# Peptides against a protein of PDB entry 4Z63, part 10

Target 1, 334 residues: chain A of PDB entry 4Z63
Amino acid sequence: LCLGMNDLTGNIPEDLFHLKRLNLLGIQENRLSGSLSREIRNLSSLVRLDVSWNLFSGEIPDVFDELPQLKFFLGQTNGFIGGIPKSLANSPSLNLLNLRNNSLSGRLMLNCTAMIALNSLDLGTNRFNGRLPENLPDCKRLKNVNLARNTFHGQVPESFKNFESLSYFSLSNSSLANISSALGILQHCKNLTTLVLTLNFHGEALPDDSSLHFEKLKVLVVANCRLTGSMPRWLSSSNELQLLDLSWNRLTGAIPSWIGDFKALFYLDLSNNSFTGEIPKSLTKLESLTSRNISVNEPSPDFPFFMKRNESARALQYNQIFGFPPTIELGHNN

## One batch from the design tools (peptide; made by RFdiffusion4, then SolubleMPNN)

Design b1_p8_7_s3 (from b1_p8_7, 3 letters changed)
Fold by OpenDDE base, seed 4:
Structure b1_p8_7_s3 (fold): chain B 334 residues (1-334), chain A 8 residues (1-8)
Amino acid sequence: as target 1 above (334 residues)
Amino acid sequence: SYVSSVEL
């Protein structure tokens, strides 16, 4: 049953929950309000639940133990409060959980040992606090993780050295500290292709440790952190780099010539730093900017990107990395 | 510019 993209108001009729053979309920992009009914438990055949872009409030009902076939739960852009329900945090069937842009709070706890099918997690823009959950690497299929715009004070857990499934990770604006530890841990994530760390590590030094290596890194975003240091030499080994944003930092020294050796690099932002010297001539030879052969068919994160031109500008949403225009931004340096 | 995964 698909009722998305209408002007539906009020609550879901209770009689809808008698549809025991229903595999898909999509009621997204409406004006549905009140609590999400506990009677969703009666939808025992449900595979996909999409309640996103509504006015739902209250706690998410703890009934996911009665939904043994549920693979997709989309609840982004609602007014949900409280924690993740225990039955949801233990769901063995769930592949994708999207609860981005809610008011969920408390400590983030997932029973990753039980969540054997979880591959995508979006909890961005919530009120989670405390530390990052150390057991996330126990979610052995978890590939896509957005935890941005929460209050995860402290460091990236040491356990994330074992996060082999991790491919797309965002922690933007999450009050993280110790970038040296974070990068030293995350380099062990051999499948990591996208790393977004914007608005963390305020005033720290970007490590220039030549022992750091991100083999499959395609997207690195560490913007608006006030980071000190220089262009990190370890990044030169990330031969698959497509997008680099280090803008709005306090990086110094020269832009190195090796920045032009990245064959796939189509978006470079080094603006609003303290870089000096000449613009590398190698940047004029970037193959991605001279040839139209950008592989549009590459897997991307499930979470959207947002680009701000400046602090006062409205963010532009990009659902795919290749939606970014080919860019070289070197403005506002010394 | 600067990029993020959230509307900042």
Scores: peptide ipSAE 0.418, ipTM 0.936, DockQ to the pose 0.944
Fold by OpenDDE base, seed 2:
Structure b1_p8_7_s3 (fold): chain B 334 residues (1-334), chain A 8 residues (1-8)
Amino acid sequence: as target 1 above (334 residues)
Amino acid sequence: SYVSSVEL
């Protein structure tokens, strides 16, 4: 049953929950309100539940043990409160959980040893607090993780050295500390291609440790952190780099010539730093900017990107990395 | 500009 993209209001009719053979319920992009009924438990054949972009409130019902076929739960952009219900946090069937832009709170706890199918997690823009869950790497299929705009005070857990499934990771604006530890841990994530760390590590030094290596890194965003230091030499080994944003920091020294050796680099923002010296001539020879053949068919994160021109501007949403225009921004340096 | 995965 697909009823998305309408002007439906009120609650879900209770008789809808009698549809025991229903595999897909999509009611997204409406004005549905109230609590999500516990009677969703009666939908024992449900594979996909999409309630996103509504006015739902209250706690998410603890009934996911009665939904053994549920693979996709989309609840982004609602008013949900409380935590992740225990049955959802233990779901062995769930592949994708999207609860971005809600009011969920407390400690983030997932039973990753039970969540054997989880591959995508979006909990961005919630009210989760405490520490990052140390057991997240036990979610052995978890590839896409957005935890941005929560309050995860402290460091990236040491256990994330073992996060082999991790490919796309965002922790933007999550009150993280110790960038040196974070990068030292996350370099062990051999499948990591996208790392977004904007608005963390306030005033720390960006490490220039030649022992750091991110072999498959395509997207690095560490903007608006007030980071000190220089362009890190370890980044020169990330030969697949496509997007680099280090804007709105306090980085100093020269822009190194090796920045122009990245064959796939089509978006570079080093603006609003304290870089000095000449613009590297190698930047004028970036193949990605001179050739028309950007491969649009690369795997991307499930979470959207947002570009903000300045602190007062409205963010622009980009659903894909290749939606970014080819860009070299070096403005507002010394 | 600066990029994030959330509305900034």
Scores: peptide ipSAE 0.411, ipTM 0.933, DockQ to the pose 0.939
Fold by OpenDDE base, seed 5:
Structure b1_p8_7_s3 (fold): chain B 334 residues (1-334), chain A 8 residues (1-8)
Amino acid sequence: as target 1 above (334 residues)
Amino acid sequence: SYVSSVEL
């Protein structure tokens, strides 16, 4: 049953939960309000539940143990409060959980040993607090993780050295500290292609440790951190780099010539730093900017990107990395 | 500009 993209109001009729053969319930992009009914438990055949972009409130019902086929739960952009219900945090069937832009709170806890199918987690823009869950690497299929815009005080857990499934990771604006530790840990994530760390590490030094290596890194975003230091030499080994945003930091020194050796680099933002010297001539030879043959079919994060031109501008949403215009931004360096 | 995974 797909009733998305309407102006439906009120609650879901209780009789809808008698549809025991229902595999897909999509009621997204409406004005449905109130609590999400516990009677969802009666939808024992449910594979996909999409309640996103509504006015739902209250706690998410603890009924996911009665939904053994549920693979997709989309509840982004609602008013949900409380925690992740225990049955959801233990769901062995769940592939994708999207609860972005809610009011979920408390310590983030997932039983990753039970969540054997979880591959995508979006909990961005919630009120989770405490530490990052150290057991996330036990979610052996977890590839996409957005935890941005929560209040995760402290460091990236050392356990994330073992996060082999991790490919797309965002922690933007999550009150993280110790960028040197974070990068030193996350370099061990052999499948990590996208790393977004914007609005963390306030005033720290960007490490220039030549021992750091991100083999498969395609997207690095560490913007608006007030980071000190220079362009990190370790980044020169990330030969697959497509997008680099280090804007709105306090980075100094020259822009190194190796920045133009990235064959796939189509988006570079180094703006609002303190870079000095000449623009590397190698930037004028970026193959990605001279050739139209960027492979558009690359896997992307499930979480959207947002680009903010300035502090007063509305963010522009980009659902794919390739939605970004080819860009070299070097403005506002002093 | 600066990029994030959340609306800023």
Scores: peptide ipSAE 0.409, ipTM 0.932, DockQ to the pose 0.951
Fold by OpenDDE base, seed 3:
Structure b1_p8_7_s3 (fold): chain B 334 residues (1-334), chain A 8 residues (1-8)
Amino acid sequence: as target 1 above (334 residues)
Amino acid sequence: SYVSSVEL
């Protein structure tokens, strides 16, 4: 049953929960309000539940043990409070959990040993606090992780060296510290292609350690951190780099010529830094900017990107990396 | 500009 993108109001009729053969319930993009009924437990054949973009409030019901086929739970953009229910945090069937833009709080806890099918997790823009969950690497299929805009004090856990499934990771605006430790850990994530760390590490030095290596890195975003240092030499080995944003830092020195050797680099933002010297002539030879064949069919993060032109502007949403216009932004380096 | 995964 798909009833998304309407002006439906009130609660879900209780009789709907008698539909024991229902595999898909989509009621997203409505004005449904109140608590999400516990009677969803009666939907024992449910594979997909989409309640996103509504006015739901209260706690998410602890009934996911009665939903053994549930693969997709989408609840983004609601008023949910409390934690992740224990049955949801232990779901062996769940592939995707999206609870972005809610009011969920407390310590983030997932039983990753039980969550054997979890491949995508979006908990961005919530009120989670404490440390990053050290056991996320135990979610052996977890590929997409957005934890941005929560209050995760401290550092990236050392256990994330073993996060082999991790491909797309965002921690933007999560009160993280120690960029040197974070990069030193995350370089061990052999499948990491997208790393977004914007609004963390305030005033730290960007490490220029030649031992750092991100073999499969396509997207690196470390903007608005007030980072000191220079263009990091270790980045020159990331031959698959497509998007680099280091804007709104305090980076100094020259823009190195090797930045033009990235065959796939179509988006470069180094604006609002303190770079000096000449613009490398190699930037005028970027194959991605001269050739029309950007491979549009590459896997992207499940989480959207947001581009802010300035601090007062509304962010523009981009659902795919290739939605970004080909860009070289070097402004405001005086 | 600057990029993030959340509305800033």
Scores: peptide ipSAE 0.411, ipTM 0.934, DockQ to the pose 0.941

Design b1_p8_7_s4 (from b1_p8_7 with M1S I3V)
Fold by OpenDDE base, seed 2:
Structure b1_p8_7_s4 (fold): chain B 334 residues (1-334), chain A 8 residues (1-8)
Amino acid sequence: as target 1 above (334 residues)
Amino acid sequence: SWVSSVEL
């Protein structure tokens, strides 16, 4: 049953939950309100539940043990409160959980040993607090993780050295500390292609450790952190780099010539730093900016990107990395 | 500009 993209109001009729053979319920992009009924437990054949972009409130019901076929739960952009229900945090069937832009709170806890199918997690823009869950690497299929805009205290857990499934990771604006430790840990994530760390590590030094290596890194965003230091030499080994944003930091020294050796680099933002010297001539030879054929068919994160021109500007949403215009931004340097 | 994964 698909009823998305309408002007539906009020609660879901309780009789809808008598549809025991229902595999797909999509009611997204409406004005549905109230609590999500516990009677969703009666939908024992449910594979996909999409309640996103509504006015739902209250706690998410703890009934996911009665939904053994549920693979997709989309609840982004609602007013949900409380934690992740225990049955949801233990779901062996769940592949994708999207609860972005809610009011969920408390400590983030998932039973990753039970969540054997979880591959995508979006909990961005919530009120989760405490530390990052150390057991996330036990979610052996977890590829896409957005935890941005929560209040996670401290550093990236050491256990994330073992996060082999991790490909797309965002922790933007999550009160994280110790960028040196974070990068030293996350370099062990051999499948990591996208790393977004914007608005963390306030005033720390960007490490220039030649022992750091991100083999498959395509997207690195560490903007608006007030980071000190220089362009990190370890980044020169990330030959697949497509997007680099280090804007709105306090980085100094020259822009190195090796920045022009990235064959796939189509978006470079080094603006609002303290870089000095000449613009490398190698930047004028970036193949991705001279060739028309950017391969648009690469796997991307499930979470959108947002670009802000300045602190007061409205963010522009980009659902795909290749939605970014080819850009070299070096403005507001010395 | 600066990029994030959240509407800021």
Scores: peptide ipSAE 0.437, ipTM 0.939, DockQ to the pose 0.955
Fold by OpenDDE base, seed 5:
Structure b1_p8_7_s4 (fold): chain B 334 residues (1-334), chain A 8 residues (1-8)
Amino acid sequence: as target 1 above (334 residues)
Amino acid sequence: SWVSSVEL
């Protein structure tokens, strides 16, 4: 049953929960309000639940133990409060959980040993606090993780060295500290292709440790951190780099010539730093900017990207990395 | 500009 993209108001009719054979309930992009009914438990055949972009409030009902086939739960852009229900945090069937842009709070806890199918987690823009869950690497299929705009004070857990499934990770604006530790840990994530760390590590030094290596890194975003230091030499080994944003930092020194050796680099933002010297001539030879053959068919994060041009501008949403225009931004280096 | 995974 797909009723998304309407002006439906009120609550879900109780009789809808009598649909025991329902595999898909999509009621997204409406004005549905009130609590999400506990009677969802009666939808025992449910594979996909999409309640996103509504006015739902209250706690998410703890009924996911009665939904053994549920693979997709989309509840982004609602007014949900409380924690992740225990049954949801233990769901063995769940592949994707999207609860972005809610009011969920407390410590983030998932039983990753039970969540054997979880591959995508979006909890961005919530009120989770405390530390990052050290057991996230136990989610052996977890590939996509957005935890941005939460209050995860402290460091990236050392356990994330074992996060082999991790491919796309965002922690933007999550009050993280110790960028040197974070990068030193996350370099061990052999499948990590996208790393977004914007608005963390406030005023720290960007490490220039030549021992750091991100083999498969395609997207690195560490913008608006007021980071000190220089363009990091370790990044030169990330031969697959497609997007680099280090804008709005305090980075100094020259832009190195090796930045033009990235054959796939189509988006470079080094703006609002303190870089000096000449623009590397190698940037004029970026194959991605000179050749039309960017392979559009690469896997992308499930979380959207947002570009903010300036502090007063509205962010532009980009659903895919390849939605970014080919860009070289070197402006406002002083 | 700066990029994030969330609306800033």
Scores: peptide ipSAE 0.439, ipTM 0.939, DockQ to the pose 0.952
Fold by OpenDDE base, seed 4:
Structure b1_p8_7_s4 (fold): chain B 334 residues (1-334), chain A 8 residues (1-8)
Amino acid sequence: as target 1 above (334 residues)
Amino acid sequence: SWVSSVEL
């Protein structure tokens, strides 16, 4: 049953929960309000539940043990409060959980040993606090993780060295500390292609450790951290780099010539730093900017990107990396 | 500009 993209108001009719053969309930992009009924438990054949972009409030009901076929739960952009229900945090069927842009709070806890099918997790823009869950690498299929705009004080857990499934990771604006430890841990994530760390590590030094290596890194975003240091030499080995944003830091020294050796680099933002010297002539030879053959068919994160031009500008949403215009920004340097 | 995975 698909009722998305309407002006529906009020609650879901209780008789809808009698549809025991229902595999898909999509009621997204409406004005549905109140609590999400616990009677969703009666939808024992449910594979996909999409309640996103509504006015739902209260706690998410703890009924996911009665939904053994549920693969997709989309609840982004609601008013949900409380934690992740225990039955949801233990769901062996769940592939994708999207609860971005809610008011969920407390410590983030998932039973990753039970969540054997979880491949995508979006909990961005919530009120989770405490530390990052150390057991997240036990979610052996977890590829896409957005935890941005929560309050995860402290460091990236050492256990994330074992996060082999991790491909797309965002922790933007999550009060993280110790960038040297974070990068030293995350370099062990051999499938990591997208790393977004904007608005963390306030005033720390960007490590220039030649032992750091991100083999498959395509997207690195570490903007607006007030980071000190120079362009990190270890990044020169990330030959697949497509997007680099180090803008709004306090980086110094020259822009190195190797920045123009990235064949796939189509978006470079080094603006609002303290870089000096000449613009490398190698930037004028970036193949991605001279040739039209951008590989549009590459896998992307499930979470959207947002670009903000300046502090007062509205953010522009990009659902795919290749939605970004080919860009070189070097403005507001010394 | 700066990029994020959230509206900042």
Scores: peptide ipSAE 0.445, ipTM 0.941, DockQ to the pose 0.941
Fold by OpenDDE base, seed 3:
Structure b1_p8_7_s4 (fold): chain B 334 residues (1-334), chain A 8 residues (1-8)
Amino acid sequence: as target 1 above (334 residues)
Amino acid sequence: SWVSSVEL
C-alpha cells in the first residue's frame, strides 16, 4: 500500500493494521500526526515501512519483534522522541534504518550482534548524546552510517579499526575531538570510500603523517573545522579521490602539484584557507574535468549531501556525489 | 562552500 506524497491528515486508521498480508506500507510525505500505533505489530508480513516526512510524535513503539520480515524502516523527518526501541535495536531482519531528523535522545545503543542484516543506518540530526557506540563494527554488514548532527563527545572508538564493512561514513557536526586518532583508526576501514567529518575537531592540526593511507577513498570532506597545518602528504596515495573538500579551515603552505594527479578528482574545494604560492599547473590537466565520461553508475551513500555556499545560504541537497558540478574552488586564500 | 551529510 503506497499512499505517499499526499495531503493525508490525522492518524492511520486502525483497520489498516488488519492487513496481515501487507508487505509494503508507504505513507511518507503526508501530514499524518499523533503516535505511531502499536498495532503495526499486526502487520506480521511487513517488509517495508515508510512513515517518513510526517508529523508523527511520541516514542517509536517497541513491537519490532512481531515484524520478523521487516527489512526497511524509514521514519526520517518526524517528531519521534525517546530512544530506539529494544526490539528494533535487536532486529535480525532489518537491512535499513532511517530515523534522520527526529528528536531521538539518550545514548545510542544497538545490539549489533543481533542486527546481522543491517547495512544502512541513518540517525543524523537527532539528540543522541554520550559516546559513539563502540560495538558498531559488530554489525558485520553495516556499510552506510550517518550519525551526523548528534552530540557524540570524545573520539572515534578504537574498535572502528575493525569496521571492515564500513564504506560510507558521516559524523559531521557531532562534537568529535582528536582528528589524528580518528584518521589513524579509520584508515583501517579497507572499504571506506566516503568520509564526511565537517564541523568537528575545532582548531586541531590536520595530521601530515605519511603512514596514513586510505586506499579506496573517493570522497573526503573535512570542512569548517578551523584545522591548522598543510595539505597532507598521505592523501596523495588515495588515487581514487573524486571529491575533496577542505574548505573553511586554517590550512597553510602551497597547494601541492600531486593534487592534479588524481584522475577521478572532479570536485575540489580548498576555499577559505590560508594557502599560498602558485596554482599547480597539474590542476589544468585533471582528466575528470576535461573528459565527458564521469562514471555515473558508482555506488553512493544512502544519505544525501548538502552544500552550503556561505553561512547564511540554504544548503543545496545532492542525492549523489556526481550531482555535484565539476568544481575547483580556491577562493578566499591569503 | 562546505559539504555535509546533514542540513546545517
Scores: peptide ipSAE 0.438, ipTM 0.939, DockQ to the pose 0.938

